# Ledger of designs, part 66: peptides against a protein of PDB entry 3MAZ

Target 1, 99 residues: chain A of PDB entry 3MAZ
Amino acid sequence: VLNPMPACFYTVSRKEATEMLQKNPSLGNMILRPGSDSRNYSITIRQEIDIPRIKHYKVMSVGQNYTIELEKPVTLPNLFSVIDYFVKETRGNLRPFIC
Target 2, 99 residues: chain A of PDB entry 3MAZ as posed
Amino acid sequence: VLNPMPACFYTVSRKEATEMLQKNPSLGNMILRPGSDSRNYSITIRQEIDIPRIKHYKVMSVGQNYTIELEKPVTLPNLFSVIDYFVKETRGNLRPFIA

## One batch from the design tools (peptide; made by RFdiffusion4, then SolubleMPNN)

Design b2_p21_4_s3 (from b2_p21_4, 9 letters changed)
Fold by OpenDDE base, seed 5:
Order: structure tokens, then C-alpha cells, then sequence
Structure b2_p21_4_s3 (fold): chain B 99 residues (1-99), chain A 21 residues (1-21)
């Protein structure tokens, strides 16, 4: 049993996450999902700025924190903070997928 | 532009992280 997770967390595959975002864009455009390794996660987003674009990000468990795999890595204390980071860095363009 | 600003902050990692069903 997992501890409380962000509302946009779903136990879905890479493909399923993509399909969810494509089918119901009005519900949000960001999903948190399990990674290939225990305690690691992935973020899948679908942005429609000029054209629809699907992108994925690695969120790696490091000790009691989480690191978003970017050229300049960002380490945060919990998954809620990870979601918050994606929202604020995109100035609200990204929104958690809630269904 | 908005796209440029967002892409500047978030880069994609296209590695497969979970097997598909």
C-alpha cells in the first residue's frame, strides 16, 4: 500500500497515460505514473501550444527526496512538490489530470 | 514565446520507463 499520492497519480503504462491525455484534454494534461524500478516515477504531459506534443520525464527516488531528470536536475522533498514544480514552472500551462 | 519559455525550462526524456501491456 502506497502512502498518500498526488491526485494525478495513476497506475498506468506509458501508452495508457498518453491515451488518457489525448482522449480527455479538458481534464488536465499531466499524469504521474510508476517507473520501471520500484520507487521511481514518470511524468507524462500533453501540451497544445502550437501542435499537440507528448513528453515524458523521469522522477527518480533519491533517499527521501525525488529528482526530476533534467539537464539541470531539480530535487524536491515529495511527489506533491514535484507536481507543484511542473505547474509553476509552466505558469499554469500544465495542470494535473483529474478524473 | 510561451513554447520557447516552457521548452527552455523542461526538456524531454524519451527513454521507456515502463513496459506496455
Amino acid sequence: as target 1 above (99 residues)
Amino acid sequence: SELEEIEKRLEEDDERLRAEE
Scores: peptide ipSAE 0.036, ipTM 0.636, DockQ to the pose 0.369
Fold by OpenDDE base, seed 2:
Structure b2_p21_4_s3 (fold): chain B 99 residues (1-99), chain A 21 residues (1-21)
Amino acid sequence: as target 1 above (99 residues)
Amino acid sequence: SELEEIEKRLEEDDERLRAEE
């Protein structure tokens, strides 16, 4: 039995994720997508504080947890927690992209 | 304002974030 994925998960490339966020900013500004490796993921965000900025982050599968590759790595128990981390850390600036 | 505080925090957080190469 497979667990559900976060609503902002899409099987898209880095380029396509960027285009999705740029074309429909009202739908959200954060996408979870497959990473370069089968069990890893990437987060693509589009923040618009001063100017639009696109950034990509690695989310590495480590055992049964996930580690966000940051200067100080953050390990969380599931992908929902990963999304929650980005939302809470930015105090709601980042919102999952829902189309 | 709240917006200013959020923006300030985001700037600080951005320094902690490392984008994938």
Scores: peptide ipSAE 0.045, ipTM 0.619, DockQ to the pose 0.206
Fold by OpenDDE base, seed 3:
Structure b2_p21_4_s3 (fold): chain B 99 residues (1-99), chain A 21 residues (1-21)
Amino acid sequence: as target 1 above (99 residues)
Amino acid sequence: SELEEIEKRLEEDDERLRAEE
């Protein structure tokens, strides 16, 4: 049975997501969370190659797809593809946070 | 640096630069 949401999705705020990633970095460094609007989301990441760095990306619902708000926007068919994009683009540096 | 290389692949376009959610 496939869940409608990625495993790294949590109904948490920006602040809570940041704290989750900081407290348990071994569990992953990427969280998908609700955005300010009902159909929008945000991706929070924590990379610590040199020093800890927290960043957030907007994932906007557009029609039946999702667009990652980047300088050059990337549109994908579902949230699972969004997670996959972040993992592959960083060559595995980003990994979904799994409790 | 390694971080710089990774950040180039995934643009440093933090939501803070637009409207934070």
Scores: peptide ipSAE 0.038, ipTM 0.614, DockQ to the pose 0.477
Fold by OpenDDE base, seed 4:
Structure b2_p21_4_s3 (fold): chain B 99 residues (1-99), chain A 21 residues (1-21)
Amino acid sequence: as target 1 above (99 residues)
Amino acid sequence: SELEEIEKRLEEDDERLRAEE
């Protein structure tokens, strides 16, 4: 049994996620998607501060938690918290893509 | 700047660009 996923989760590829964000920026700029490994995920964002920039982050399943791979890794209890982290750290600049 | 601040907080990890679907 798999628990509900964040609203911005889509079973799409890196390429598809990028296209989604580019086509409808008004719907949000952050997507959670399956990673290359089972139980792992990736975050794709599209920020428009100076020029459009696409970036990707790895979210690894570690035990019962999830770790965002950064220079200083951040471990959170669930994927909802992962999304919240990205929103808060960017002071609202990042918003989950709601299609 | 806003960009600089955000980049300091969120480091991009694109090492699997060629292998990730």
Scores: peptide ipSAE 0.035, ipTM 0.624, DockQ to the pose 0.431

Design b2_p21_4_s4 (from b2_p21_4, 10 letters changed)
Fold by OpenDDE base, seed 2:
Structure b2_p21_4_s4 (fold): chain B 99 residues (1-99), chain A 21 residues (1-21)
Amino acid sequence: as target 1 above (99 residues)
Amino acid sequence: SELEEIQKRLEKDSERLEKSE
């Protein structure tokens, strides 16, 4: 059974995700997108702390969990938790892009 | 602040990933 994906998931490329975030920053600043390989994903964010900065993170499927490849990898049970992690860690600075 | 430290960590991690690509 295919489970629902986070609302900020879009089948877009790195470039397209960047353009989406730049074009409509009021809709959010975080997008989940397909990774280079099946079952893997990428997170593209656009933070405006000092100046607008686009960043990308790899989210690897590991078993039934997902690992965000940070300096200290963070493993979470599902993609919703991945999104939640970014939101909570940044205390709301990052918000899912909802089109 | 804690938030500042977290933001710095995220930037560093992103840079690392970008270089690996």
Scores: peptide ipSAE 0.111, ipTM 0.669, DockQ to the pose 0.665
Fold by OpenDDE base, seed 4:
Structure b2_p21_4_s4 (fold): chain B 99 residues (1-99), chain A 21 residues (1-21)
Amino acid sequence: as target 1 above (99 residues)
Amino acid sequence: SELEEIQKRLEKDSERLEKSE
């Protein structure tokens, strides 16, 4: 049995994630994807505040929790909470990519 | 304008999500 993953999780590369977000902006602007190391992950976003900007963040597996690699790291209990964090902190500007 | 203020706040909030890989 495999535990469920957030709806915006896709087994894609950094490049593929960028292309997905650019091709269909109306479907969302945030993707969770596999990281390059062990059980870690990465978040790719495409925000259009002034101009379209692509950014990537590391989500490190630490014990039973996950830490978002920010200037001031944020540790959360699961990947769903990680997605929620990005949505709330941007007041809804970031939305999970659903296709 | 109101739109500009919203965008400024969004940018300010987004800046807290820095340290891209």
Scores: peptide ipSAE 0.035, ipTM 0.615, DockQ to the pose 0.187
Fold by OpenDDE base, seed 5:
Structure b2_p21_4_s4 (fold): chain B 99 residues (1-99), chain A 21 residues (1-21)
Amino acid sequence: as target 1 above (99 residues)
Amino acid sequence: SELEEIQKRLEKDSERLEKSE
């Protein structure tokens, strides 16, 4: 049995995640999904500031932690913290996609 | 305006997140 995952985690591809966010933006704009390698993940977001923009971020498993691949990498203890980071850093603009 | 200020903050926050391939 796998440990609990964030509510916005879905076993979907990059393409599917994009479609989900585009189809129902009212449900949230951030999805956590499996990466190409085991224990790695990706975050897909859809922000509508000027125009809709889709972006993807790598979340790499490093030991018992996770590192968000940014210009200045951020390492966090679990995936829940990863989601929280995206929410806080955007002052609530990013919200987990819940369906 | 308040909306303008919010938009500016959102843009700045967005700039802190870079796309990874």
Scores: peptide ipSAE 0.069, ipTM 0.661, DockQ to the pose 0.158
Fold by OpenDDE base, seed 3:
Structure b2_p21_4_s4 (fold): chain B 99 residues (1-99), chain A 21 residues (1-21)
Amino acid sequence: as target 1 above (99 residues)
Amino acid sequence: SELEEIQKRLEKDSERLEKSE
């Protein structure tokens, strides 16, 4: 039995994720999507603090955990924790894209 | 202004998340 995925997970490409965030910014500004490899993922965000900025982050599956590729990598136990990390570290500026 | 201060904090926080996929 497969475990559920975070609500902001969508089986979309990098380009599609960018378009989703641009078209409906009121629904959230963070999407989790499949990475280039089977067990890896990517996070696409669209922050609009000064001007709209799109960024993508690699989330690598490492053993039973996931590592977010940042200047200082962060390893977490599951994808829900990965989403939570982005929300907390930005003090709520980033919110999962819903719908 | 208060808004500018909030934005400064948010910008700093966002900068802590840096890396391209």
Scores: peptide ipSAE 0.054, ipTM 0.632, DockQ to the pose 0.176

Design b2_p21_5_s1 (from b2_p21_5, 6 letters changed)
Fold by OpenDDE base, seed 1:
Formats: C-alpha cells, sequence, structure tokens
Structure b2_p21_5_s1 (fold): chain B 99 residues (1-99), chain A 21 residues (1-21)
C-alpha cells in the first residue's frame, strides 16, 4: 500500500525548490522533495527572521519511520508527522508550500 | 514579538544545514 504524500511534496530539485519559495512566499516557506537516494527526502525552507535564508534538512527513511537528521535526530512515523513537526516546533513560522 | 523572534533564532541556529542536499 502506497500512502499519499503531504501536500507540500514536489518532485523538484534543490534549485527549483529554492526558486519556488523565493518567488511565492505567500504560499508557504517549506517544501518536501525527493532525496538523492530512494526512500529518502529533503526539506527545503525559507526563513526570514533577520534576512532571508534558505536551508535544507535531511529526512531519512529508517525502517517504517522517518528520521530528521538534526543534532539530536527526531524519528517520526510518517512524512505527515515530519511536516507537522516543523510546523509545531516553529510555532507556525514554517508553513507547507501549497500551490 | 521579540521573545518569539529570539526563540526562532535559537531554534534555527540549532538545526544544522545540509547545503548540498
Amino acid sequence: as target 1 above (99 residues)
Amino acid sequence: SAEELEYLRELFESWPDYPDL
């Protein structure tokens, strides 16, 4: 069974994700995209606390879960939870990019 | 607020960037 992907998932490159976020910041500031390896993903964000910054985070498929590669890794049961984590931890500052 | 911005600054600072992903 293949589960649906989060709405902010796009089959785009790092460069394309960056351009999407920069061109239409009103649509959101967080994109989930394919990683370099199968079943892995990358999160691209555009933060604007002081100056605009683009950052990328690694999301690894580990067993039936997903781990966000932070200094203290965070393991979650699905990609929807990964998106929710970023939204919750930033208290709503990060929002999924929705076209 | 200033407190919220400071929270976010510290949070994002603690999240390492993978610039080549």
Scores: peptide ipSAE 0.686, ipTM 0.934, DockQ to the pose 0.849
Fold by OpenDDE base, seed 2:
Structure b2_p21_5_s1 (fold): chain B 99 residues (1-99), chain A 21 residues (1-21)
Amino acid sequence: as target 1 above (99 residues)
Amino acid sequence: SAEELEYLRELFESWPDYPDL
């Protein structure tokens, strides 16, 4: 069965995503979730470089692409690439949350 | 490694947080 969404996509709120990541860190540290707008998304991560930190990133649907709203925005062709970007840029530190 | 951690520290620092999302 074709899954059009990344495995770490969950229809959860910011609070719920935070709780998921905190409760089961061994399952991953990155969640993709619905944004405030229909075709936009949010990324919630839990990094533990020094102390545990929760951060949220904005992913905007732009035409048929997606833009991660970083200080220097990154535009990618699909949500799978968005997840891949976070994994690769962090050299594997960020991993999609799979439960 | 120490170098890897420093890389990650700088990287995450460069990524702005959107706490209201």
Scores: peptide ipSAE 0.686, ipTM 0.934, DockQ to the pose 0.824
Fold by OpenDDE base, seed 3:
Structure b2_p21_5_s1 (fold): chain B 99 residues (1-99), chain A 21 residues (1-21)
Amino acid sequence: as target 1 above (99 residues)
Amino acid sequence: SAEELEYLRELFESWPDYPDL
């Protein structure tokens, strides 16, 4: 039985996630996807501060928590909190992709 | 606003990109 996942989680590759975000920017600009390991994840975003840019961030499982591999790493209790962190830190600029 | 954009620029700059991820 799989635990609930955030609505912006999709079992897609980096390239597929990029295509999704570019094709339908009105649906959101942030996707959570599987990482290279079973318990790791990647965040793909499409930012438009100046010109459109695609970036990818690493989310690692650490014990019962998750760490976003930023310059100053951020550890959170679940993947929902990870998504919430990106939304809040960017003051709503990042929004989960909902298709 | 200009201030908001500058905030976001600095924030995203501080977040390392993993292009091969």
Scores: peptide ipSAE 0.679, ipTM 0.932, DockQ to the pose 0.819
Fold by OpenDDE base, seed 4:
Structure b2_p21_5_s1 (fold): chain B 99 residues (1-99), chain A 21 residues (1-21)
Amino acid sequence: as target 1 above (99 residues)
Amino acid sequence: SAEELEYLRELFESWPDYPDL
């Protein structure tokens, strides 16, 4: 059984993700992309609180769950929940990039 | 609002990034 990936998932590099977010900020400011290791992922965001800033976060596959590598790690059951976490915690400031 | 921006500033600051990912 193959489950679908979040709509903001793209098979792109860090550089490509950055370019996508910078080129079309109206389409969203958050991208999920493949990590350096199998079953792991990276989140790239373009925050714009003061000046535009690109940040990258590590999402590790742990068993059947996923852990966002923050100072206080957050473990969630699937990648959709990971995206939802970023949206909710930022009160809607972060939005999945949809092109 | 100013309150929302300050909240976000603190939140993002608490989320250290991995610049080389």
Scores: peptide ipSAE 0.681, ipTM 0.933, DockQ to the pose 0.822

Design b2_p21_5_s2 (from b2_p21_5, 8 letters changed)
Fold by OpenDDE base, seed 5:
Structure b2_p21_5_s2 (fold): chain B 99 residues (1-99), chain A 21 residues (1-21)
Amino acid sequence: as target 1 above (99 residues)
Amino acid sequence: SEEEKKYLLELFDSWPDYPNL
């Protein structure tokens, strides 16, 4: 059984993700994408608090969980929770990119 | 708001960027 992926997951490169976010900011500002290693992922965001900024975050699979490699790492049970974390912590500023 | 802006800026600063990912 294939587990579903978050709606903001796209099989795109860092560059492609950046372009997607820049081109259609109204569709969201956060993309989940494959990491270089299987079972790992990257989050690309485009935030515009002061000026537009692109950042990339590391999401590592650790056992059955996922760890967001922040200054203070956050471990969550699934990728949906990872997306939810970014939405909640930014009080809705980050939104999954849906096209 | 300015307070929200400050919060978000500080938050994002606490999230290190991995530009090579």
Scores: peptide ipSAE 0.669, ipTM 0.930, DockQ to the pose 0.808
Fold by OpenDDE base, seed 3:
Structure b2_p21_5_s2 (fold): chain B 99 residues (1-99), chain A 21 residues (1-21)
Amino acid sequence: as target 1 above (99 residues)
Amino acid sequence: SEEEKKYLLELFDSWPDYPNL
């Protein structure tokens, strides 16, 4: 039995995620996707503060928590909190992609 | 605003990019 996943989670590749965000920017600019390992994930964003930029962030499973691999790593209790962190830290600039 | 833009640009710049993920 799989636990619920955030609405912006899609089983897509880096390339596919980028294409989704570029094709429908009005639906959001942040996607959660599978990482290289079964318990790891990646976050793909498309920001256009000045010019459009695509970035990918690493989310590592650590015990019962998840760590966003930033310069100053952030550890959170679940993937919903990971999404919430990106939304809040960017003051709402990042929004989950809802298809 | 320009102030908000500056904040976000600096924030995103501080986050490492993993282009091969």
Scores: peptide ipSAE 0.665, ipTM 0.928, DockQ to the pose 0.806
Fold by OpenDDE base, seed 1:
Structure b2_p21_5_s2 (fold): chain B 99 residues (1-99), chain A 21 residues (1-21)
Amino acid sequence: as target 1 above (99 residues)
Amino acid sequence: SEEEKKYLLELFDSWPDYPNL
């Protein structure tokens, strides 16, 4: 039995995620994807505040929690909370990509 | 708004980018 994943989770590469976000920006601008190692993940975003920018963030599995590798690391209990963090911190600018 | 843009740009600037992930 697989645990539920956030709606913006896709089993795609960095390149594929970038292409998805660029192709359909109206569907959202944030994707969660598998990391290079088991139980780790990456967040890919495409923000258009001034000009289009693609960025990738590291989400590390630490015990039962997850740590977003930001300047000030943020530890959260699950991947849903990770997505919620990005949405809330950006005041809704980042939205999960739903296709 | 410009104020919101400023906030967001500063926020994103504080988040490291991992282009090789």
Scores: peptide ipSAE 0.668, ipTM 0.929, DockQ to the pose 0.810
Fold by OpenDDE base, seed 4:
Structure b2_p21_5_s2 (fold): chain B 99 residues (1-99), chain A 21 residues (1-21)
Amino acid sequence: as target 1 above (99 residues)
Amino acid sequence: SEEEKKYLLELFDSWPDYPNL
């Protein structure tokens, strides 16, 4: 039985994610995608506070939780919380890409 | 606002980037 994934999750590569965000910025600026390993993920964002910038973040599966690999790692209970973290920390600037 | 932009720029700058991820 598969558990639901965040709406901004897409089985795409780094390149494809970047293209999606650049092509339709009005649909959102954050994508969750498969990581290099089975239970790990990557977050790709396209921020344009000044000039457009693409960044990628690592989300590691640790036990039954997930850790966002930042200078000060953030551990959350599920991927929905991971997405929520990015939205809240950026005060709504980052929004999940909804195709 | 400019203050909001400053906050975000500092925030994003503080987050490590994995360009090859």
Scores: peptide ipSAE 0.668, ipTM 0.929, DockQ to the pose 0.800

Design b2_p21_5_s3 (from b2_p21_5, 11 letters changed)
Fold by OpenDDE base, seed 2:
Structure b2_p21_5_s3 (fold): chain B 99 residues (1-99), chain A 21 residues (1-21)
Amino acid sequence: as target 1 above (99 residues)
Amino acid sequence: SEKEKEELKKLFESWPDYPDL
């Protein structure tokens, strides 16, 4: 079955995403979730370099692409690439949450 | 490595947090 969404996509709230990441850190530390707007998304991460830190990033649907709202925005062709970006940029520190 | 950790710290610091999302 074709899954058009990344495996770490869950229809959860910010609070729920945080709880998921905190409860099962061994399953990954990055979740993609619905944003406040129809075609926008949010990413919640729980990085743990020294101490656990929860952060949320804005992913905006722009045309047929997606833009990660960083200080210098990064535009990518699909949500899979968005997840890939976070994984690659952090050299594997961030991993999609798979349950 | 410690160097890699430091680089990651800097990377994460450069990414703005949107706590209200």
Scores: peptide ipSAE 0.640, ipTM 0.922, DockQ to the pose 0.807
Fold by OpenDDE base, seed 1:
Structure b2_p21_5_s3 (fold): chain B 99 residues (1-99), chain A 21 residues (1-21)
Amino acid sequence: as target 1 above (99 residues)
Amino acid sequence: SEKEKEELKKLFESWPDYPDL
């Protein structure tokens, strides 16, 4: 049984995610994608504070939760919460990429 | 605002980039 994934989840590579964000910035600037391991994920963002910048963050599956590998790791109960965290912390600057 | 911009800069600065992920 598979649970639904966030709308900004795409089975794409780092390079593909970067291209998606660069080509259609009006659709959002944050993508969730598969990580190196089956239960891990990566977040790719395209921020534009001053100039466009692509960054990638590590999201590790830990037990029944997920941990965003930040300076101070943040553990959340599901991937929807992970997306919400990025949106909330950036006060809406980051928005999920929706085709 | 400029204040919001600076706060956001600091936030992103504190988030490590994993370019090879």
Scores: peptide ipSAE 0.640, ipTM 0.922, DockQ to the pose 0.830
Fold by OpenDDE base, seed 3:
Structure b2_p21_5_s3 (fold): chain B 99 residues (1-99), chain A 21 residues (1-21)
Amino acid sequence: as target 1 above (99 residues)
Amino acid sequence: SEKEKEELKKLFESWPDYPDL
């Protein structure tokens, strides 16, 4: 039985995630996807402050929590909190991609 | 505002990109 995942989680590759975000920017600009290892994940975003730019972030499982690999790592209790962090830190600029 | 835009740009710049993920 799989635990609930954020609505913006999709079992897609880096390239597929990029295509999704570019094709339908009105649906959101942030996707959570499987990482290289079973318990790791990646966040793909399409920022559009000036010109569109795709970036990818690493989310690692650490014990019962998750750590976003930023210059100053941020550890959170679950993946929902990870998504919420990106939304709040960017004051809503980043929004989960919802098909 | 332009000020807020610049601050947001700086925030994103501070987050490392993992292009091979």
Scores: peptide ipSAE 0.633, ipTM 0.920, DockQ to the pose 0.821
Fold by OpenDDE base, seed 4:
Structure b2_p21_5_s3 (fold): chain B 99 residues (1-99), chain A 21 residues (1-21)
Amino acid sequence: as target 1 above (99 residues)
Amino acid sequence: SEKEKEELKKLFESWPDYPDL
């Protein structure tokens, strides 16, 4: 059984994700992409408060859940919840990249 | 607002960056 992935998931590299976000900032500023290990992922964001800045976050598959590797790790039941977490915590500043 | 921007800055600063991912 193959479950659907979040709309902002793309099978791209760190470099490609950065280029996508820089080229079309109006489409969103957050991308979910494959991690270095299977079942793990990376989140790439392009924050723009003062000047644009690219950051990358680690999302680890733990059992049937996912943990965002922050100072205080956040564990969620699925990748959709991971995306939702970033959107809600930033009060909408981060938006999934949809092309 | 400026206050919201400052709060957002603090939030992003609290999230560690993994530049090599």
Scores: peptide ipSAE 0.637, ipTM 0.921, DockQ to the pose 0.810

Design b2_p21_5_s4 (from b2_p21_5, 8 letters changed)
Fold by OpenDDE base, seed 1:
Structure b2_p21_5_s4 (fold): chain B 99 residues (1-99), chain A 21 residues (1-21)
Amino acid sequence: as target 1 above (99 residues)
Amino acid sequence: SAEEKEYLRKLFESWPDYPDL
């Protein structure tokens, strides 16, 4: 039995995610998408502190948890918490992309 | 605000980008 995915999860490529974020910035600026491996994921963001910038982050399935591959990795219990982490740490600057 | 932008700049600088993911 699989748990539901966050609303900002889309089965899209890196390029497609970038296009989604660029075309409709009012819908959000963060997408969760499949990684190269079945149980891994990528986060694509479009931040615009000064100029618009697309970045991609690695989310690895590790045991029963998920680890965001940062300089200091962050391990969280589920993908919803991963999304919440990005929202919280950026104080609301990052918001999940919702069509 | 300037303070918020500076916080975010430092935060994003600490998050490595994986451009080929």
Scores: peptide ipSAE 0.682, ipTM 0.932, DockQ to the pose 0.805
Fold by OpenDDE base, seed 3:
Structure b2_p21_5_s4 (fold): chain B 99 residues (1-99), chain A 21 residues (1-21)
Amino acid sequence: as target 1 above (99 residues)
Amino acid sequence: SAEEKEYLRKLFESWPDYPDL
């Protein structure tokens, strides 16, 4: 059966996600993971523009859509679009972690 | 490139970090 979640979704904690990204940077630098609430999610990234930095972003379920809690919130129809947004906005700098 | 790095620096700066998530 086809997984309905993005390939970079893992049922891991913030700490585990950070460790995954640090151990295998060649596999990608972005992970989607469960949030603290049932229908919320978190995005963990490892950027290294200058020095390596770990950041976490909030993805809230709002009705049938999802909102990325950025300075200017972005609402998208599904989690695949959320991943696509991060990839496109960073011009390919962020890539989904594929294990 | 330098221009690409600068773009990304500004972009990531505009994205708030939730360290407790």
Scores: peptide ipSAE 0.678, ipTM 0.931, DockQ to the pose 0.811
Fold by OpenDDE base, seed 4:
Structure b2_p21_5_s4 (fold): chain B 99 residues (1-99), chain A 21 residues (1-21)
Amino acid sequence: as target 1 above (99 residues)
Amino acid sequence: SAEEKEYLRKLFESWPDYPDL
C-alpha cells in the first residue's frame, strides 16, 4: 500500500523545478522533489522579497521521520508536515506549487 | 507590508541554501 505524496511533489530535477516555478509563479512557489538519495528529498522555492531568488533545501529521511536541514534542524513525522512547516513559518508566503 | 518583508528576509537568511541539490 502506497501512501500519497504532497500535491507539490514532482519527479523533476533541480533545473526542471526552477523552470516550473519561474514559468508559472501564480501556481505556487514551492516544489518537493527527489533528493540525491532514495529516501531523501529536496525543496525548491522561488522567493520574491525584493527580486526573485531560487533556493534549495535538504530534507533527510531519518528513521520514520524527516529532518529539514536548517540552521536549527526541524524533525517532522511526514512529508505533509514538512510542507506545512514551510507554509506556516513563512506565514503563507510559500505555497505548494499545484499544476 | 514592510514588517512582513523584514520578517521573511531574516527567516530566509537563516535558512541554508544548497544550490547544488
Scores: peptide ipSAE 0.679, ipTM 0.931, DockQ to the pose 0.841
Fold by OpenDDE base, seed 2:
Structure b2_p21_5_s4 (fold): chain B 99 residues (1-99), chain A 21 residues (1-21)
Amino acid sequence: as target 1 above (99 residues)
Amino acid sequence: SAEEKEYLRKLFESWPDYPDL
């Protein structure tokens, strides 16, 4: 069975995503969720380097690619690569939330 | 490690937050 979405994708709101991450931090600290517009997405993370912090990032569908709306945008070929980017850049600190 | 934490602090600081998403 082919799953076109990353395992950390959930059809949840910002509030729900935050609650999921706070309630079960051992399951991961990164969630991909639907954005305000179709085919766009949001990333919600819970990092706790010093104190727990919730942040949200914008992932825009651009053609057949996806762009993470950072100060210097990062364009990647698929949502799996988006998740991989966050994992690799944080050297494994961010991990997809697997419920 | 302290060095790793500092790296992450700087990294997350460089990533802007979209609190209204």
Scores: peptide ipSAE 0.681, ipTM 0.932, DockQ to the pose 0.806

